# Designs tried in a protein design run: peptides against a protein of PDB entry 6B4J. Part 158

Target 1, 315 residues: chain A of PDB entry 6B4J
Amino acid sequence: DITMQWYQQLQDASMQCVLTFEGLTNSKDSQAKKIKMDLQKAATIPVSQISTIAGSKLKEIFDKIHSLLSGKPVQSGGRSVSVTLNPQGLDFVQYKLAEKFVKQGEEEVASHHEAAFPIAVVASGIWELHPRVGDLILAHLHKKCPYSVPFYPTFKEGMALEDYQRMLGYQVKDSKVEQQDNFLKRMSGMIRLYAAIIQLRWPYGNRQEIHPHGLNHGWRWLAQILNMEPLSDVTATLLFDFLEVCGNALMKQYQVQFWKMLILIKEDYFPRIEAITSSGQMGSFIRLKQFLEKCLQHKDIPVPKGFLTSSFWRS

## One batch from the design tools (peptide; made by RFdiffusion4, then SolubleMPNN)

Design b1_p22_5_s3 (from b1_p22_5, 12 letters changed)
Fold by OpenDDE base, seed 3:
Structure b1_p22_5_s3 (fold): chain B 315 residues (1-315), chain A 22 residues (1-22)
Amino acid sequence: as target 1 above (315 residues)
Amino acid sequence: SPLVKALEEKLNTLTVPSLPLP
């Protein structure tokens, strides 16, 4: 399976990255620990500062992240920080930056769906300049949300239930599995972030270049989802999240083919979702239903709330 | 991908009403 090979390659690359900077992360040296913490803060704080407030501030954040990844010194926590402070500094920063982007999907976007767009446009722009960060974003995303690949992890003989739950993307702490609503909320945030990344380009980059992970991956994602059996609650939730965020962009890009896809979803796939939907899960189902019906009726997919306008970039 | 091909085959069998081009 090409999709599973791609998934595994990204996971292997991520694991190799971790091994590469293990000397920095496992160092008992006080200076190395300080460098690690400074680099971690320099990589993650700018991402946490991403907001919908002003395009100018977003540009400053982008420039800071790019400068850090380019080996330039940046100010972080009142200190000058550079990836050159340690031979493993760049790999560590790339990994932590990618991890933080996915974490913002998992946390910030999960709670504030509009936050997907400013985070995604920075992530996309950084990915364009730093492909390794993009691969690591995918690796982190795929590990936390296998539905972003998409695939459904299978229980293997001899596997602990908790490990299987973690593979499915659930948080398991102290032998307690995460509640379904919280799980779906986190998965939604990550899918929304992904759906935003694949459609957005950094406006100050070379727009003539092909998006490093563009809407063709969105089409692929939909194609894969529709060829998989739906999962109870999960499929209805994430399909809605994906279409709400990138449906307008997919409509513009694929036109008639997109509408064929949407009809296929409504007429063929949606009944399969219905068949596995319990009375307690009707919320996600109804939301998807209403979205599909509205879009088909109006022959339009609305621009998602929080989409970055020209006025945002002039602010 | 075989899955993409299968989807394309399904999509090609669908009659889509005339939609305004963006």
Scores: peptide ipSAE 0.027, ipTM 0.628, DockQ to the pose 0.693
Fold by OpenDDE base, seed 5:
Parts: C-alpha cells; structure tokens; sequence
Structure b1_p22_5_s3 (fold): chain B 315 residues (1-315), chain A 22 residues (1-22)
C-alpha cells in the first residue's frame, strides 16, 4: 500500500528526528535544559501568537520563525536564542515547530475554525523555505489524525485498548478515553488546518515555485476517502470540514472534474454514509447533506469564512 | 473485550484501495 508506505516513511523520519536530538531532550545538565526550554519557547510561542488580527503581525511572526530556522538569533523571553546554541538545536526546533502547528489545528482551529487560515499560510510559507518542517508537520498530523492520511488504524492482536484508542486519535488520560464530541472537534480542527495549508501560499515568497504540498494532495485525499468505507460520524464530519475549507479552491482548480467528484459524493458515497449513521449521529450527516445539496443547487462552493483577503495583508 | 471488538468492527471492516500519491 503506497499510502501506508508514505505514512510510515514520514513517521520513521519523525522518529529519527527525535533520536537525533535525544541528547538535548534527555540531558540532565542545567545548561542543556535551559537551552532546550529556550529553543522550545522560541519555536512555539510565535505560532501561538498567530491571529486573524493583522497581516503585518503575521509577517513579523513568519520572519521570526524563518530567522530562527535559518540559524539567526531571535528574541524569546527577553533572551537571544539561536539554534546554534546546541548541535541538535535545529532538529529540535523543526520538530517542535511542526508539532506546534499541528497542535494549533487540534486546539485553536478546533475551537475557532477561521484561525485555520492565518496558521496555514504561515505553515505553508515555512514549509516552502524549510521542507523538513513540512514533512514533520505531516508526520505529526498523520499521527494525531490518521484520517488526514487517510487511513483507519486497525486493532492488532495483543494491542492494549488504550494504545488502539490513541492510534485512532483519541486522547486517553488516566485510563479515560476522550468523549466522541471532543475527539471529532480536534480531528475537525486538524483537517481544516490541512485543507487550508494545501491551498495557501505565503504572499511574500516565490510563488512561481510549486506549492510543496498543494491541492493535488487535496484531490488525493478526497479520492482516498471515497475509496474507503465510511466510518460512522467521522467520515461525514471530516468530509464536510475538508470541503468547507478547500472546496472552493478545488472547484477553481479542477472545474468540471471537481463537480463530477461532488456528484459522486452525493449520489454514490453519501448513501453509504447514511447506511451507517445512527439517529444520534444525524447532526454531522445532515450538515454534510445540506452542504452538498446547496453547493450542487447553486453550482458554487462558497469561499470559507476566515479566508485571508487583500485587506488583511494591508493591515 | 466487547469495546475492543466494537471499535475493531467499525474500522477493520473498511477497505482501502491503494491510490497513487501525487
């Protein structure tokens, strides 16, 4: 399975990255601990500062992240911080930065769907300049949300239930599994972030270059989803999230082919979702239904709420 | 366990054809 090979390759690369900076992360030395914490803050705080407020502020954040990844000193917590403070500093920062982008999908975008766009445009721009960060974003995303690949993890013989639940993307704390609504909310946030990343380009980069992970991956994702049996509640939820965020971009890119796929979703795939949808799960199902019907009726996919406009970049 | 089985049944019944990656 090519998809699973790609998934595994990214996970292996991520694991190897962790091993490369293990000396930094596991050090008992006080100075190494300080460096680790400073680098972690320098990598993650700028991402947490991303907002929908102003394009100028977003540019400052981008420039700070890029400077850090470029080996330049940056101000963090009132100190000058550089990845050159430790030989493993760059790998650590790349990993933590990528992890933080995905975490913003999981947390911020999950709660505020419009936040997907400013986070995604920074992530896309950083990915363009730092491909390894992009690979690590995918690795973190895929691990937290296997539905972003997409695949559905299988239970293996001898596997602990909690480990299986975690593989499915559930949080398990103190032997308590996450509630389904919270799970779906987090998965939605990550899918929405992904759907935003694949369509957005940093406006101050070299836009003549090919998007490092563009809309072709969105097409692939949809195709893969449609070739899978639907998962109860999950498929209807995430398919809606994906189409709401990137459906307009896919429509513009693929034109008639996109509409053929949308018809296929409505006529062939949607009944399969219906067949597995319980009365308690009708909310996600109805939402997807109404979205598809509206889009097909109007022959248009709306631009998603929160999409970054020219006025945003002038602010 | 019944819970494991229920989760497994939901997911392991799924068929995923291999698609080429872009």
Amino acid sequence: as target 1 above (315 residues)
Amino acid sequence: SPLVKALEEKLNTLTVPSLPLP
Scores: peptide ipSAE 0.009, ipTM 0.453, DockQ to the pose 0.033
Fold by OpenDDE base, seed 1:
Structure b1_p22_5_s3 (fold): chain B 315 residues (1-315), chain A 22 residues (1-22)
Amino acid sequence: as target 1 above (315 residues)
Amino acid sequence: SPLVKALEEKLNTLTVPSLPLP
């Protein structure tokens, strides 16, 4: 399967990256530990500062991240920090930056759906200039949310139930599995972030270049989902999240082909979701139903709430 | 992608009733 080969290749690249900076992360030296912490803060704090407030502030954050990845010194926590402070500094920063983008999907976007757009446009712009960060974003995303690939992890003989639950994307702490609502909330945030990344371009970059991971991956994702058996509650939730965020962009890009896909979802795939939906899971099902019916009735998919306008970039 | 092509083939075989797309 080409999709599983791609998944494995990204995971292997991510593991190789971790091995490359192991010397920095495992060092007992006090100076190396200090450098590691300074680099980690320099990589992650700017991402946590991303907000919907002003385009000018977003540009400052982008420029700071790009400067750090370019080997330039940046101010972090009142100190000058550079990836040149350690031979593994760049690999470590790229990995931690990518991890932080996905974590903002998992946490911030999960709680505030509109936050997907400012985070995604920075991630897309950084990916365009630093392809390795993009590959690491995918690797982190795919590991935390296999439904972003998409695939369903299989239980293997001899596997512990907790390890299988973790492979499915659940958090397991002290032999307690995460509640389904919290799990779906985190998965939703990551899917919404991904759906925003594939459609957004950094406005101050070379827009004539091809998007490094564009809407063609959105089409591929939908195609793969529709070729899989639906998963109870998960498929209805994430299909809605994906279509709400990038459905308008897909409609504009693929026109008649997109509407054919939406009809296929409503007429062929939606009944399969219904057949596996329990009475306790009707919320996600009804939300998807209402969305599909509204879009087909109006022959339009609304621009998602929080989509960045020209006025945002002038602020 | 082969999957997109397979879906396009399925979509092409779907006689979508000509809903008057706008």
Scores: peptide ipSAE 0.022, ipTM 0.606, DockQ to the pose 0.482
Fold by OpenDDE base, seed 2:
Structure b1_p22_5_s3 (fold): chain B 315 residues (1-315), chain A 22 residues (1-22)
Amino acid sequence: as target 1 above (315 residues)
Amino acid sequence: SPLVKALEEKLNTLTVPSLPLP
């Protein structure tokens, strides 16, 4: 399967990246430890400062991240920090930055769906200038949310149950598996972030270039989901999340073909979801149903709440 | 992918109601 080959290639590249900066991460030297912590903060703090408040502030954050990745010194925690302080500094920063973007999907977007857009536009703009960061974003996203590929991990002979649960995207702490509601909330946040990334371009970049991971990957994701057997609760939840965030953009891009897909979802795929939906999982099912019915009735997919407007960029 | 192509072929066979262009 070409999708699974792509998944594995990204995971292998991510693992090789970790091995490349192992000297920095495992160093017992006090100066190397200090550099590691400074670089980690410089990579992650700007991402945590992303907000829906002002476009000018978002530009400052972008410029800081780009400067750091370009080998320029940046101010972090009252200190000058540069990736040139260690030969493995750039690889480490790229990995930690990508990890932090996915973590913002998992945490911030999971709690505040509108936060997907400012995070995604920065991630997209950084990906355009730094392709390796984009590949690492995908690797982190795919590992935490296999449904973003999409695929459903299978139990293998000799695998521990906890390891299988982790492969499915569950957190397992002290032999306790995460509750289903918290699991779905985190998966929703990551899918919403991904759906925002594939449609957004940084407005101050060269917009004539092709998006490095654009709406064609959204079409691919939908096509792959529709060719898979639905999972109870998971498929209804994530299909809704994806369509709510990027459905308007897909409608504009693919027009009649998008509506054919939406009809196929409603008439062919939705009954398959219904057949596996228990009485306790009706919430996600009903939400998807109402969304599909509303969109088909109105012949429109609404612009998602939190979509960045021209007024945001002038603020 | 083969699966994407197969779905695209299926979608091409669907009759869609005339939708006004947004």
Scores: peptide ipSAE 0.030, ipTM 0.645, DockQ to the pose 0.687

Design b1_p22_5_s4 (from b1_p22_5, 13 letters changed)
Fold by OpenDDE base, seed 5:
Structure b1_p22_5_s4 (fold): chain B 315 residues (1-315), chain A 22 residues (1-22)
Amino acid sequence: as target 1 above (315 residues)
Amino acid sequence: SESVKKLEEKLNKLKVPTLPLP
């Protein structure tokens, strides 16, 4: 399976990255520990500062991240920090930055859906300039949310139940699995972030270049989902999240083919979702139903709430 | 991708009601 090969290649690259900076991570040297902590903060704090408040602030954050990845010194925690402070510094920063972007999907976007757009536009812009960060974003995203690939992990003989639950994207702590609602909330945040990344370009970059992971990957994702058997509650939830965030962009890009796809979802795929939906899962099902019906009736997909306007970039 | 091809094949078989293009 080509999709699974791609998944595995990204996971292998991520694992190799971790091995490369292991010396920095495991060092007992006090100076190395200090450098590690400074680099970790420099990589992650700017991402946590991303907000919907002002485009000028978002540009400052982007410039700081890009400067750090370019080997330039940046101010972090009142200190000058550079990836050149350690031979493994760049690999470590790229990994931690990518991890933090996905974590913002999992936490911030999960709680505030509109936060997807400012996070995604920075991630997209950084990906254009630093492709390895993009690959690591995918690796982290795929590991935490296999539905972003998409695939459904299968239980293998001899596997522990907890390990299977973790492969499905559940958090398992002290032999207690995460509640379904919390799980779906985190998965929703990550899918919404992904759906935003594939459609957004950094406005101050070279827009003449092709998006490194554009809407064609969104079309691929939909195609793969529609060729899979639906999973109870998960498919209805994430399909809605994806279409709400990037449906307008897909409509503009694929036009008639997009509308054919929506009809196919409504007429062919939706009954298959219904057949596996329990009475306790009707919320996600009804939400998807109402979305599809409204879009087909109005012949329009609304621009998602939180989409960055020209006025945002002038602020 | 194979999945995209399969989707396109399904879409090509669908009689799209003439959605008046907006």
Scores: peptide ipSAE 0.314, ipTM 0.818, DockQ to the pose 0.630
Fold by OpenDDE base, seed 4:
Structure b1_p22_5_s4 (fold): chain B 315 residues (1-315), chain A 22 residues (1-22)
Amino acid sequence: as target 1 above (315 residues)
Amino acid sequence: SESVKKLEEKLNKLKVPTLPLP
């Protein structure tokens, strides 16, 4: 399966990246530890500062991240920090930056759906300039949310139940598995972030270049989901999240083919979701149903709440 | 990429019902 090969290649690249900076990570040297912490903060703090408040602030954050990745010194915690402070500094920063973007999906976007857009536009712009960061974003995203690929991990003989649960994207701490509602909330955040990334371009970049991971991947994702058997609660939840965030963009790009896809979802795929939905899980199904019915009735998909406008970039 | 072409082929194999044009 080409999709699974792609998944594995990204995971392998991510693992190789970790091995590359292991010397920095495992160093007992006090200076190396300091450099590691400074680099980690320099990579992650700007991402945590991303907000819906002002486009000017978002540009400052972007410029800071790009400067760091370009080997330029940046101010972090009152100190000058550069990836050149250690031979593994760049690899470490790229990995931690990518990890942090995905983490903002599973935490910030999960709780505040509008946050997807400012995070995604920065991620997209950084990906355009630093493809390795993009690959690492995908690797982290796919590992935490296999439904973003999409695929359903399978239980293998001899596998521990906890390991299988982790493969499915559940957090397992002290032999306690995450509650389903929290799991779905995190998965929703990551899917929403992904759906935002594939449609957004950094407005100050070279817009003539092709999006490094554009809407064609969104169309792919939908096609693959629809060709899979639905998973209880998960499919209805994530399909809604995806369509709410990028449905308007897909509609504009694919026109009639997009509407055919929505009809296919309503007429052919919904009964399959319903058949596996228990009475206690009808919430996600009903939400998706109502969304699709509204969109088909009005012949429009609304621009998602939090979508970045020209006025945002002038602020 | 060849992978994109194969993916497009899979997309084209999706039985998309003919929308009645409104």
Scores: peptide ipSAE 0.435, ipTM 0.821, DockQ to the pose 0.177
Fold by OpenDDE base, seed 2:
Structure b1_p22_5_s4 (fold): chain B 315 residues (1-315), chain A 22 residues (1-22)
Amino acid sequence: as target 1 above (315 residues)
Amino acid sequence: SESVKKLEEKLNKLKVPTLPLP
């Protein structure tokens, strides 16, 4: 399976990255610990400062992240910080930055769907300049949300139930599995972030270059989902989230083929979702139904709420 | 990808929707 090979390759690269900076992360030296903490803050704080308020502020955040990844000193917590302070500093920063982008999907976007767009445009722009950060974003995303690949993890003989639940993307703490609503909320945030990344380009970059992970990956994602059996509640939820965020962009890109795909979803795939939907899960099902029916009736898919306009970039 | 090819094969069997020309 080519999809599983790609998944595994990204996970292996992520694991190798962790091994590469273990000297920095496990150091008992006081100076190395300080450098580690300063680098971690320099990588993650700018991402947490991303907001929908002003394009100028977003540019400042982008420039700071790019400067850090380029080996330039940046100001963080009242200190000058550079990846050159340690030979493992760049790998560590790339990993922590990628992890933080995915975490913003899991937390911020999960609670505020509009936050997907400013986070995604920064992530896309950084990915264009720093491909390794993009691969690490995918690795973190795929590990936390296997449905972003997409694949459904299988229970293996001898596996602990908790480990299987974690592979499915559930949080398990003190032998208590996460509630389904919280799980779906986090998965939704990550899928929405991903759907935003694949369609957005940083406006101050070389826009003539090919998107490093563009809408063709969105088309692949849909193709893979439609070739898989639906999962109860999960498929209806995430398919809606994905189409709400990137459906307008897919419509513009794929035109007639997009509408054929939407009809295929409504006529062939949707009954299969219905067949596995319980009465308690009808909310997600109805939401997807209403979205599909509205789009097909109007022959349009709306621009998502929070989409970045030209006025945002002038602010 | 194989999944994309399979999707395209399914889509090619569907009638072209009467969409307004952009």
Scores: peptide ipSAE 0.430, ipTM 0.857, DockQ to the pose 0.629
Fold by OpenDDE base, seed 3:
Structure b1_p22_5_s4 (fold): chain B 315 residues (1-315), chain A 22 residues (1-22)
Amino acid sequence: as target 1 above (315 residues)
Amino acid sequence: SESVKKLEEKLNKLKVPTLPLP
């Protein structure tokens, strides 16, 4: 399976990255610990500052992240911080930055869907300049949300139930599995972030370059989802989230082929979703149904709420 | 990565069935 090979390759690259900076992370030296904490803050704080308020602020955040990744000193916590402070500093920062982007999908976007766009445009722009950060974003995303690959983890003989639940993307704390609503909320946030990344370009970059992980990956994602058996509640939820965020962009890119895909979803895939949907799970199914019916009726996919306009970039 | 590009090329060859537009 090519998709699973890609998944595994990204996970292996992520694991190798962790091993590369293990000396920094496991150091007992006080100076190394200080450097680690400073680098971690420098990598993650700017991402947490991303907001929908102004394009100018978003540019400042982007420039700070890019400067850090470029080996330039940046101000963080009142100190000058650089990845050059430690030989493993760059790998550590790339990993933690990528982790933080995915975490913003999991937390911020999950609660505020509109936050997907400013986070995604920064992530896309950083990915364009720093491909390794992009690969690590995918690795973190895929690990937390297998449905972003997409694949559905299978229970294997001898596997602990908790480990299987974690593989599915559930949080398990003190032998208590996460509630389904919270799980789906987090998965939704990550899928929405992903759907935003694949369509957005940093407006101040080299626009002549191809998007490092563009809409073709969205098309791939849909194709893979449609070739898989649906999961109860999960498939209907995430398919809606994906189409709500990037459906307009996919429509513009793929035109007639996109509409054929929507018809295929409605006519062939929907009955399969319905067949596995219990009466208590009809909410996600109905929401997806209504979205598709509305889009097909109007022959249009609305621009998602929170989409960054020219006015945002002038602010 | 080159691997991602190769995967992308393969996936872009996946033809969505031609359904008539309503």
Scores: peptide ipSAE 0.089, ipTM 0.665, DockQ to the pose 0.096; fails the geometry check

